# Designs tried in a protein design run: peptides against a protein of PDB entry 7Q4I. Part 56

Target 1, 281 residues: chain A of PDB entry 7Q4I
Amino acid sequence: HENSTIAERLYSEVRVLCWIMTNPSNHQKKARHVKRTWGKRCNKLIFMSSAKDDELDAVALPVGEGRNNLWGKTKEAYKYIYEHHINDADWFLKADDDTYTIVENMRYMLYPYSPETPVYFGCKFKPYVKQGYMSGGAGYVLSREAVRRFVVEALPNPKLCKSDNSGAEDVEIGKCLQNVNVLAGDSRDSNGRGRFFPFVPEHHLIPSHTDKKFWYWQYIFYKTDEGLDCCSDNAISFHYVSPNQMYVLDYLIYHLRPYGIINTPDALPNKLAVGELMPEI

## One batch from the design tools (peptide; aimed at target 1 H209)

Design b2_p24_4_s1 (made by RFdiffusion4, then SolubleMPNN; from b2_p24_4, 14 letters changed)
Fold by OpenDDE base, seed 3:
Structure b2_p24_4_s1 (fold): chain B 281 residues (1-281), chain A 24 residues (1-24)
Amino acid sequence: as target 1 above (281 residues)
Amino acid sequence: SKKELEEIYEKAEEIAKEIDKEYS
């Protein structure tokens, strides 16, 4: 029996609503695999789309599809959350339908913070916004107070928040949040290792996988190491995760266990005689 | 090594395809 007592406590004390950015063409191809994997570990899971899907529990937002409408969809998603779900959680995660999230690690990071603190977390980038902004692909999480300030104070004021639906979604929300004094938090662990990642694990864990001239090194707000020291042991998210890779990550993180490292390993099976096969299970 | 990691990922992808079939 896995000792889940601490995880269960954090599930109750650090309530997370996860909303997934998707579209009708990806409901079956991508979004359903989020629902079947890491999305089950959210306190509330909502898919934000342009079409309703009762099987997926998708919301039809009053926005068009395409990259030019992502900012519009984000604004309408947070309006919908504020109107219907602001008391259902303490923290509000945006993720894409190809983002994988270890929700327990996110709860651990968020535990010391009050949801009434105007703060948000993610992979912090330095361009365009003075305090930085959070990468859209890595996913980002707002406190309840941050959502309130965004929807009630920022969105109604064109001087504080862009009224048009065009622009880079992550940059535009970052500008709006800065203008209402929502703090861009530091999501790094006590060793200074990152927790939110805008690429797959392979791209972060393998040294020299990317050219030193790659835009990411100019965008990252905090200095990061390459290789195994790039990433916290309590990493939270990865991006560009295929549907198949979501099941691989679920298996590796939650099911696969090395014998003898777990506190209560199963007993070793009896040794077979020469020529004896294990019984088919 | 990079090659050993690639082999691990290839095996993991095969397992993932089987799991996806069970849930589909």
Scores: peptide ipSAE 0.017, ipTM 0.478, DockQ to the pose 0.028
OpenDDE base, seeds 1, 2, 4, 5: peptide ipSAE 0.011, 0.005, 0.012, 0.011; ipTM 0.449, 0.428, 0.428, 0.433

Design b2_p24_4_s2 (made by RFdiffusion4, then SolubleMPNN; from b2_p24_4, 12 letters changed)
Fold by OpenDDE base, seed 1:
Structure b2_p24_4_s2 (fold): chain B 281 residues (1-281), chain A 24 residues (1-24)
Amino acid sequence: as target 1 above (281 residues)
Amino acid sequence: MEEEREKIYEEAQKIAEEIDKEYS
């Protein structure tokens, strides 16, 4: 027996379209496992590829494959979303085919924000973009207004958005979004703990080698601790999650319960006005 | 687990190096 009343409410009020970055070689190996696990909790799920797959619901974008085409695929993906699906959701999540997402926790974070606010969220990195940019692997979510500005205002202008398909996908979209005044939001919880993670849970939860020269510590926008204080109790995403680990996480998060322990959800915050953000902590 | 963790870090490092080459 389960009480999902508030989760069902948020499913209706905070509609999320998830698009998954994939390729034809990964349709069966990785993407189908996203569809069978966390992807089923999105309001809309689309796989963006270079080949169509009706069973997976994959779209063939007019791009080539390879890392040097990831930026091109992202541009075409959002163009496709804007043309066909802009009214099907309020928020638009990009994730990789090895990203795991707890969609209910994302809806909780997004609840106070208006989808008409030009904002996007993820794991914020500080280099190359003044306001920061969101890590591609951790996944990032754009408001409906952010998608509109990206597709309508940024993409058609080579001065605002790179016309070539080369470059780091997450950095390039970060530059474009900044140039059209889409704000890089703060996805941390009220305790200052992160919600989007570019690695697996084990790498964040277990204290790693204290080598502060590791690039990640230079890239993170907000200071974070390792261990118990690394991660929000309402964490949203992890990257480098294998297909098998997706099923394990799905079981642990949604099925396994310690008998006699009941968690009551916190009250929802007040909704923000259009253009208003939660204060940074 | 340590070997898998190392592989993930190596992959992440390669991505970071690619970004640095393009934007440094």
Scores: peptide ipSAE 0.022, ipTM 0.560, DockQ to the pose 0.865
OpenDDE base, seeds 2, 3, 4, 5: peptide ipSAE 0.010, 0.016, 0.018, 0.013; ipTM 0.491, 0.546, 0.567, 0.486

Design b2_p24_4_s3 (made by RFdiffusion4, then SolubleMPNN; from b2_p24_4, 12 letters changed)
Fold by OpenDDE base, seed 2:
Order: structure tokens, then C-alpha cells, then sequence
Structure b2_p24_4_s3 (fold): chain B 281 residues (1-281), chain A 24 residues (1-24)
């Protein structure tokens, strides 16, 4: 009895390739659970690893494992995407193997934007990058043009993009993207509520767990609140989601319904021209 | 859940500290 007409339309019009940052030790422990839950709602799903896995559809990138190689893996992942998959999607999401994503909500946010606009979205942090950068754990999504600029213009130039594989991957890609004029978009909804989150829902929804000295409050680019108003009704991602929690979230979001309550989706906004962004909130 | 929350916050805080050390 569910009507998915609009979601099906957006699935076709806002094509998303999701690549998952993983490693061989996490193929069975974490990555397969992404594939069995939210990852199946991507138009294309690829696991970026150091070893091939035919069951998972994992790609072996020419990089080592470990935290010091995450930036290297990110660079190689987008190079691989550009070479093999740049026309398979309009938008390209990076997520961790413990990130949960509501892909339909991401398509809704992205709908008005042209994939030829050099823009990317996520949970924006303010330090070290003038325009901000997107939290790696919350996941971030690049337009097709952003991927092109990253791979073709930024990566080959050591002055624009760090050639070494060390560093925080999210900061480094943020620096690179800024240097090629890829805009750090605002992912907040019309009420100013966030959509990409670096923690699980519980940590954002329940107030007073942290004080104002907690790093997150110092890093967040946009002013945000705790409690129910922390998060958009159309939230996109959460981080530090365990495999079991992924299945719980899938049930709660896609299956569990309060009887007699019917949700009517808001009308889609008008499409923007190439290079145009939504007005600031 | 409280223990899990604290562990996550500790992990995230450690990551933020590492970033601060590298980029400050």
C-alpha cells in the first residue's frame, strides 16, 4: 500500500554512486551489512578496499591499509570512479563502513542542483579550510563536476592537492576541492536543521551529553542545537552505526509505521542553473 | 548504551586532537 512514485522518480533523475571506505578485515564484519541495508538503495554501490572481494563487490585499490593511508585510498577511489564510473551517476557519495545513509533524503537535497555545478555536501566543519570541509565519517557527496575537478585539476598538482598519502582525508580533500573552486554547500534543510551527522541519532537527539567545550561544537560550521531540532526530518546520514543498528534503522525508517498517520512529501523545488546554489537560510 | 556513547566520544575526541596537532 506504499506509494513510492516520487522516490522512484528521484532514483532515476538523481543517480547516486556510493563508494564505501573499507578494508579486508571489515569486509565481513561491517561492509556486508552496508550492502544488505542502506547500500542497496544506491544506484551503484562499490566497496573501496586493498583486496578484491567478489561477494562484496570490493575493489582492490593500489594503497596500503591503516589510518595513515585513508587519504591515499580516497584519492585512488575517486581516480577509479572517474576512470570507470563517472557517467554511471550524477552524484558520488563517500561513506565509511559504519555510516548509515538515507539515500532518498540525499536525492531530495540534491534534486535542485545540477551535477555540472562544482559543489559537494556533508557535515561542514570550519577549521583549517576557509570555506569549510565535510566530515569524513558523516559521509560527503560530490557532484560529477566536483569529481572531475578533483581528479583532473587538483590531484595532478602538488600545489593544489597533497601528493603524499598522509593526513586527515576529509581535511585534505576539502583543501583540494577549495583550490579548484568546488563549493562547500549548505546541506541544512529549510528550517536550518542539519542532514549529515558525525554521530548516531541518539547522540544528537539527547541534549546535555556534552558541554560547550566538546570539540564538535568548536568544529561545526553552522550553529546547531541539541534535541529534536538538531536534525532534519529528512536527515541523510549518521556515523558510528554498528552493523546491528543498521538493520534496526532499516526497520524503523522503511518498515515500522504508526497506523493512521500518512506523510505527504513537500513539493520539489525548482531546478537551479549550472553554478547556482540554494539561497542561504 | 552509556558506555558505548562514551567510547565513541572518546574515539572522536582523540581523532579531533590528532587533526588539531597536524593542522594547527
Amino acid sequence: as target 1 above (281 residues)
Amino acid sequence: MEEEREAIYEKAEKRAEEIDKEYS
Scores: peptide ipSAE 0.522, ipTM 0.921, DockQ to the pose 0.843
OpenDDE base, seeds 1, 3, 4, 5: peptide ipSAE 0.497, 0.520, 0.487, 0.515; ipTM 0.912, 0.919, 0.911, 0.919

Design b2_p24_4_s4 (made by RFdiffusion4, then SolubleMPNN; from b2_p24_4, 13 letters changed)
Fold by OpenDDE base, seed 5:
Structure b2_p24_4_s4 (fold): chain B 281 residues (1-281), chain A 24 residues (1-24)
Amino acid sequence: as target 1 above (281 residues)
Amino acid sequence: EKEKLEEIYKRAQKRAEEIDKEYS
């Protein structure tokens, strides 16, 4: 047996609502596999779609389908969350239906932060938003206060938040959040290694797959390396994960164990005051 | 169905180009 006492504690103390960006054509193809793998480790899991699916727990948002409607769907998703679920969790994760998330690692990262701190985390990109914005594909997590500010303060004001449903959803929410003083946090671990990744592990772990002109290196807010040092031992998310790969990752992370090696978790850090962030590296 | 890494890069590159086109 494994000892999950700390994980269970964090499950209770760092409550995470995960909402999954999906569409009706992906309910069975992709979203179902999220539900059957990492999604089950969220405190609450909701699939945001254009069609209701009671088996999946999908919500029909009043938006059209297509990439040009993702921003609209994001706005409606958070409106829905605020109206129905704002007190059901402390943190609110957006992920795609091809994003894989190690929720326990996210809880570990979030533990010191107050959910009343206006902050959000993810893979931070530097363009177009002064403080940066979080990559949509890697998934990003908002504090309860961040959600409140987004829905109550930003969305109703066209000067603060784009009223049109077009645009890159991650850039647009990044702009909106900045405009209401939601801080773009640093999700890196104490060694400066990233936790949210907009690609599959192989991309990050294996050097020299891309040249320096590859957009990712131009977009990434914090300098990062390739290879084994690319990623935190407590990495949180990966993108472009196929349904089959989700099951593989579930097996590798939660089942496969090297005999005789026992992981001793680090002590939890001290909790921060409301509005306080961890020092950046 | 497994997506090859190169295909992922292609998709990601296309997305980045779309963003750049819209916001640059």
Scores: peptide ipSAE 0.540, ipTM 0.915, DockQ to the pose 0.631
OpenDDE base, seeds 1, 2, 3, 4: peptide ipSAE 0.522, 0.534, 0.532, 0.538; ipTM 0.913, 0.913, 0.913, 0.919

Design b2_p24_5 (made by RFdiffusion4)
Pose (drawn by RFdiffusion4):
Structure b2_p24_5 (pose): chain A 281 residues (1-281), chain P 24 residues (1-24)
Amino acid sequence: as target 1 above (281 residues)
Amino acid sequence: EELEEEVKEAREELDEFYEEEMEE
């Protein structure tokens, strides 16, 4: 048994819309398993694809397939969400079909922030954007105000926002958002442990690649060695998670528990004013 | 010893895979 009253209260107070980038080849192989595991815990779940599908109720974006059109799918998905869902949620998560998200921990992190604050959160990388950009695979989440500025202010101005559909989807949205005064939030916990992860848990708990010019150690905005200390007890996301591993993480996180060890929730911080972020770690 | 070599090789192949995925 579990008492989920606190999470149910946050479910209504911090509405999260989750959109999943997918394609027809992945509809049954990956996207289905996201819907059956963590996708159903979102306030609203949307599969963004290039073709329709009964099982997923997928939205067909006017965008071709291929890695060269991921940026186009991101622009069209946020335009679609602004057009049809801007008042349906406070927070708008972009995730791949190999991202795993503990949605309850996302509501915990987002609770103090105003949806009118122009901010987005994720795993923060240094290159290509002064204030940093968020890993597309670890998932990144935008405030309602961040979605308004992206669709209303950045997309219509080609100098602020790349008009071609090519490029690293996460780097491009990082540039458009910096160009419209959307803040790159700090998603680490109060102990400085990460919440958003671009790899599976083993790769962060046991870093095999050892600061040997591997791209991750160069890209990470906040320096850390990681290891057994890497990860928050309220981590939000992992990536490169196989469809089978979606169900395993669900079992180990939500079902399996050591008897007599009761997780006591940390108190929720007080709400913040518009434009305000939590004290820096 | 054979097992340690196989684990090491699998970890190197995984690192190369992530490196290639990032370059794409």

Design b2_p24_5_s1 (made by RFdiffusion4, then SolubleMPNN; from b2_p24_5, 16 letters changed)
Fold by OpenDDE base, seed 1:
Structure b2_p24_5_s1 (fold): chain B 281 residues (1-281), chain A 24 residues (1-24)
Amino acid sequence: as target 1 above (281 residues)
Amino acid sequence: EEEEKKKKKEKEEIEKKLEEDFKR
């Protein structure tokens, strides 16, 4: 018998709404596979699209299609969440329809934080935003207070948040959140290892797979080791995960077990006060 | 804008490579 008692406790105490960025052409090709794999472990799962799909649970946002409207979709998605779902969860994850997420590892990272702390987490990048911003592809998670500040304080003010729908979605939300004093958190584990990844595991785990001139090494906010030490044993997300790879990862993580190896979970950390962050590593 | 275009192109090149590697 599997002992899920801690995971069940965290499912109840650390409620996560996952919203998936998608489009009508990807509902059957990509988004449906998120719903059938890791998305079923969210407390609430919503697909944000330009067309409604009742089988998928997709919402039609009042935005046009195209890669130049991703920032428009993100703004309308968080408005929709704030209006209809702000009390349904404590934390609000954005992911793409090719992002894979281990939701239990995200709940473990978030457990000590108050949802009333204005904070968000993800793969932190250093350019364009002074405190950094979170990579859009790796997925990023906002506290309930961060969503409130984004929708109520930032979005209505063109001086704090870009009114146009153009620009890099991840950079533009990062600017808006900084302007309302939402903190760009550190998602690394106690060993300084990353948890949110903007690529597949193969690209992070294999040393020298990318040239040192590759943009990623210039964009990463924290120093990261190459190879097996790059990645937390409690990693949260990977990007560019194909529909077939989602089922492989779901099998490897949740079903495949090495006989005779028992994993004992670490003790839960103490809860932080409102506005308190974990110390820098 | 040029750096964002470069980053986007490099992401698309990685995505294409991963799609090709998965079709093999």
Scores: peptide ipSAE 0.071, ipTM 0.759, DockQ to the pose 0.053
OpenDDE base, seeds 2, 3, 4, 5: peptide ipSAE 0.024, 0.025, 0.027, 0.030; ipTM 0.639, 0.629, 0.654, 0.697

Design b2_p24_5_s2 (made by RFdiffusion4, then SolubleMPNN; from b2_p24_5, 16 letters changed)
Fold by OpenDDE base, seed 2:
Structure b2_p24_5_s2 (fold): chain B 281 residues (1-281), chain A 24 residues (1-24)
Amino acid sequence: as target 1 above (281 residues)
Amino acid sequence: DEEEEAKKKKEEEEEKKLEEAFKK
């Protein structure tokens, strides 16, 4: 017997639109597995592509394919969301077609925040953007106000937001959001553990998996450790998750239970005022 | 052509097995 009462409450109170960055070659191979696993736990799920797919619910954005067009696709995706879906959710997650997301843990992190607060969350990186930017692969979530500011204030102004479709997608949105005073939030838990991860669980959980000179340790905005202390018990996302690993993670997180262990959820925090953030740790 | 079709058919069969395994 499972008690989902708090998760059901958060599903209603913390509405999340998930948009998935994909392409036509990945509709069947990757994106379909997102739809069958974690994507079904979003309040709204949309696949952003260059071709329409009615089985997938994929949108054909007016962009080319390839790495040089990812920033163009992100701009058009958020324009499409703002035009058609801005009232369908409170929070707007970007993920890749190989990102896995525990949406309930994201709702728990977001619960205290007003969707009218100009904030976004993800795996914060320190280079290129003064306040930091969120890693594209780990996925990042914008408040409704952050989407409004991005689409209405930033995108129309070439001085605030890059007009060209070239560049690192995550860096370019991070610059645009900073330029319209959207805050790069802290996604860490109360113990200072990360929630958004730009790699698979194994790469974070296993000590010495990466060299200490690995770029990630230079890019991460907050100090983080390897091993069991790497990751929040309420971790939100992992990247480079294969289609098979999505089903494994769905089984491990939602089905596999150690008999006789009952987890009691922490109490929900108090809601913050508009513009208020949780204290930095 | 035949090797690419055989690879596609194998990918489709593996994908169908995944669907059948996780639709339960």
Scores: peptide ipSAE 0.026, ipTM 0.564, DockQ to the pose 0.025
OpenDDE base, seeds 1, 3, 4, 5: peptide ipSAE 0.028, 0.012, 0.016, 0.018; ipTM 0.645, 0.479, 0.535, 0.536; seeds 1, 4 fail the geometry check

Design b2_p24_5_s3 (made by RFdiffusion4, then SolubleMPNN; from b2_p24_5, 16 letters changed)
Fold by OpenDDE base, seed 4:
Structure b2_p24_5_s3 (fold): chain B 281 residues (1-281), chain A 24 residues (1-24)
Amino acid sequence: as target 1 above (281 residues)
Amino acid sequence: EEEEKKKKEEEKKREEKIEEDFAK
């Protein structure tokens, strides 16, 4: 027996549109496994591709394929969302076709915020953008106002947003969002533990799994340790999740339970006014 | 540009290592 009353409330009050970055070669290999696992917990799920796929619900964006076109896809994806779906949700998640997301934990993090606040969340990186930017692989979520500012104010202005489709997708959107005063939020929990992860759980949980010279330790905006203290009990995302691992994570998170242990959810925080953020830790 | 290229190369090497670690 399961009590989902709070999760159902948050599903209604914190509406999330998830868009998945994919390509035609990955529709069957990767993207369909997102649709069959965590993507079913979004209020709306859209796959952004270069080809239409009616089985997947994939949209053909007017962009080429390849790693050099990811920024082009991100721009066209948010244009498409703004034109067709801006009122279908309050929050707009970008994820990759190998990102796994616990959508209930994202709704819990977002609950106090107004969707009219110009803010976005993810795994914050410090280089290239003064306020930081969110890691593309960990996924990042924009408020409705952040999407509006990105599409209406930033994209039409080459001084605010790169017109070319080349560059690092996550860095380029981070520059554009900063230039229209969209705030790079803090996604950490009340203990200062991260919620969005650019790698699989093993790479964050196992001490010394990476060399201390690994780029990640220079890129993280907030200090993060390895081990059990790396990660919130309410973690939101992991990256480089294989299709098989998506089903394993779905089983472990939603089905597997230790008998006799009951987890009681924390009380919901107070809602913030428009433009207010939670204090940084 | 060189730093962004280096980041992408290191991310790719990390992806390859993860795939190798999970293939064991």
Scores: peptide ipSAE 0.025, ipTM 0.614, DockQ to the pose 0.052
OpenDDE base, seeds 1, 2, 3, 5: peptide ipSAE 0.022, 0.022, 0.023, 0.017; ipTM 0.578, 0.612, 0.618, 0.567; seed 5 fails the geometry check

Design b2_p24_5_s4 (made by RFdiffusion4, then SolubleMPNN; from b2_p24_5, 16 letters changed)
Fold by OpenDDE base, seed 2:
Structure b2_p24_5_s4 (fold): chain B 281 residues (1-281), chain A 24 residues (1-24)
Amino acid sequence: as target 1 above (281 residues)
Amino acid sequence: KEEEELKKKEEEERNKKIEEAFKR
């Protein structure tokens, strides 16, 4: 028997809307497997596409398909969320159709924060944006206030937010959010270990998997190491996860148990006031 | 067209098998 009492409490107190970036060619190949795995643990799950799919509950956004339209799709997705769903959740996760997310670990990270705090979390990168920006592939989560500021204050102003649909999606939203004083939060655990990952677990865990000249080591905002110190025991996301690997991860995380080992969860931290952040480590 | 329809059908059959295997 599993005791999920704390997870059930957090499911109610830390409501997460997950929106999945997808396209019609990936509805059956990828998005369906998100819905059948980690996406079922969101309070609300929406697929953002260019075509409707009643089996997925996919929204047809007024955008074209292709890499050059990702920023356009992100803008329209958050407009749609603000108009229809801003009160359905406290936190709003963007993920790709090949991102895997441990939603319970995200709720644990978010628990102390007010959804009225203008903050967002993810894998923080340092270039292009002074406060940093969150990697698009790792997924990133906005507070309700961050979504409001993005849609109401940033998007209507071409001086604050790029009006065209070109550019790197994650960089462009990062610029917009900075310009409306949405804070780029620290998603690391109390040991300084990351929670959002722009690659599969193997790429972060295994030493010397990448050259020291690999761009990632220049982009990371916080110092990180390889091995077990790369990753929090409460890690939230991984990217480039195949549909088959999503089911494998669901088995490993939620079903596979070492017999005789009982994990006791840490106590929940105190809640922060509106506008307060956890101390940086 | 026929090859795309065949690939679609094969993907639907694969998805059905995976979903059946992961139903509790």
Scores: peptide ipSAE 0.218, ipTM 0.812, DockQ to the pose 0.023
OpenDDE base, seeds 1, 3, 4, 5: peptide ipSAE 0.013, 0.013, 0.081, 0.026; ipTM 0.433, 0.508, 0.613, 0.546

Design b2_p24_6 (made by RFdiffusion4)
Pose (drawn by RFdiffusion4):
Structure b2_p24_6 (pose): chain A 281 residues (1-281), chain P 24 residues (1-24)
Amino acid sequence: as target 1 above (281 residues)
Amino acid sequence: SAEESDAIFDKSQTYAEERDEYYS
C-alpha cells in the first residue's frame, strides 16, 4: 500500500503538460510504452508526430521526418500547445520517446516557482548559449510564461529564433529562450545532486568514460565527477531508456521498497514571487 | 551488457561531434 495524498495535492497545484517527440516508426516500438508507464502520470499527455495514430491520439505536425526536422517539430509543437493548451497547465515538458520522467519529482521541483516566471529547467549544458541550454533527451520543462514568449515573441522574429527547421532542437530553443529573457533555471537539488540526466542511471552512477575529452565533461554547465553521489533521491529524468526499461524503472521506483524504511518527504519551500528563483546552490 | 553500454556512448559521442561541426 501507499499514501499518495501529498502527490495528489501537487497533481492539482502544479499542472504538467507532457509532450513527446515521436515518428510513425516509433509509434508502437517506443511511444506506446511511454504512454503506458510515466506518460499517464502527467496532467496532459500529447504525442507530437508527422502522422496521426488512433492508439496515441498523435498530433500530425506539418513537418517532414528525419533528424533535420526535429527543430521544426519543436517549433510546431509549442505553437500547437500555445494555440490549444496554454491555459490547460502551468508547466510544459518536452521529452523524447526514450526519456523516462518521475513526474512526482518534477512537481516537487516546480512547486515554489510561479508559472508567470519566465524560466525553463533541465540538464544544463555550456556551449552555444551564454546562460546554457537544456539536454533535449533529459527533457526540459517551460513555464506558461516561457511558452508565451517563445510563440509570441521569439518565433515571429528571425533574428532572435532560427527560421529553418534544421539544427539541434535543444540548442535552438536555448537560443530563442535566452533571446526573449527566459531564465535557464538550476534543476539540481539543495545538496547539489542532479535531477535531469541524458543517460541511463548506470552511466551516471558508474562513469566509465574518464574526463578524456568526452563531450559530456566539456558540455556540463555545473562541474561534477558524478559517481555514486551523482543523483538526487528526487531525480526527475533519465534518457536512452529502452521500452522494456520503462517498465523496470516503474517497478523499482513505484513498487519495490525495503520493508520498514519509510520515505519522509522534505517540506515544500514557500512560493516565490514572479521573476524569482530559489537561492543558488 | 558492456556492448550495449558502449553503443549508447558511441552514438551520443557521434551526435556531439556532428553538433560541434554544425555550430562551428

Design b2_p24_6_s1 (made by RFdiffusion4, then SolubleMPNN; from b2_p24_6, 13 letters changed)
Fold by OpenDDE base, seed 2:
Structure b2_p24_6_s1 (fold): chain B 281 residues (1-281), chain A 24 residues (1-24)
Amino acid sequence: as target 1 above (281 residues)
Amino acid sequence: SAAEREKIYEEAEKRAEERDKEYS
């Protein structure tokens, strides 16, 4: 009884390739649950690992495992995408195997932007990178042009992009992207509420779990509140989502309905020209 | 649970501390 016409339109017009960062030990524990939940709503879904898994659709990247190799894995993942999949999508999402994403909300956010605009979106952090960078755990999405610039212009140049595989993955890609003039976009909705979140919904919705000295409040690029006003009605991602929570979220978002409440979606915004961004709030 | 939340925050804090150590 649902009308999904707009969602279907956006599925066609705002094509998203999702790549999931995982490892062989998490193929069955975590990654398969992404595939069985939100990952099925991507136009293309690829699991980036150190071992091939045909059942999962996992790719064996030429990298080791461990936190010290996450940057290496990200570089190889985007190289793989550029070589094999650059025309399969307009936007390229990185997520962890414990990230949950509402892909329709991401398509809505991305709709006005040209994929030829050098831009990427996520939960923007302010330290260490002048324009900011996107939190790795919350997931971040690159335009096709951003991927091209990253792989073709940044990665081959040690002055623009770190050749070593060490470092914080999200900071390193943020530095590289800045160096090739890929813009760190504003993911907030028209009310100034965030869409990409580095924690589970509960941690953002329930106030007073942390004090203001907590690192997150020091890292966030844009001022944000906690509680019910923390999060956009069109929120895109949450991190540290367990496999069980993924199924719960899938049920709550896509199946559970309060009878007699009809939501009318906002009109789609006007499309932007190449290189144009939505005004920051 | 509170224990699960604490574990997540501890992990996230550790990641932040690692960034701070590397880039500050």
Scores: peptide ipSAE 0.567, ipTM 0.937, DockQ to the pose 0.852
OpenDDE base, seeds 1, 3, 4, 5: peptide ipSAE 0.542, 0.563, 0.557, 0.541; ipTM 0.926, 0.936, 0.935, 0.929

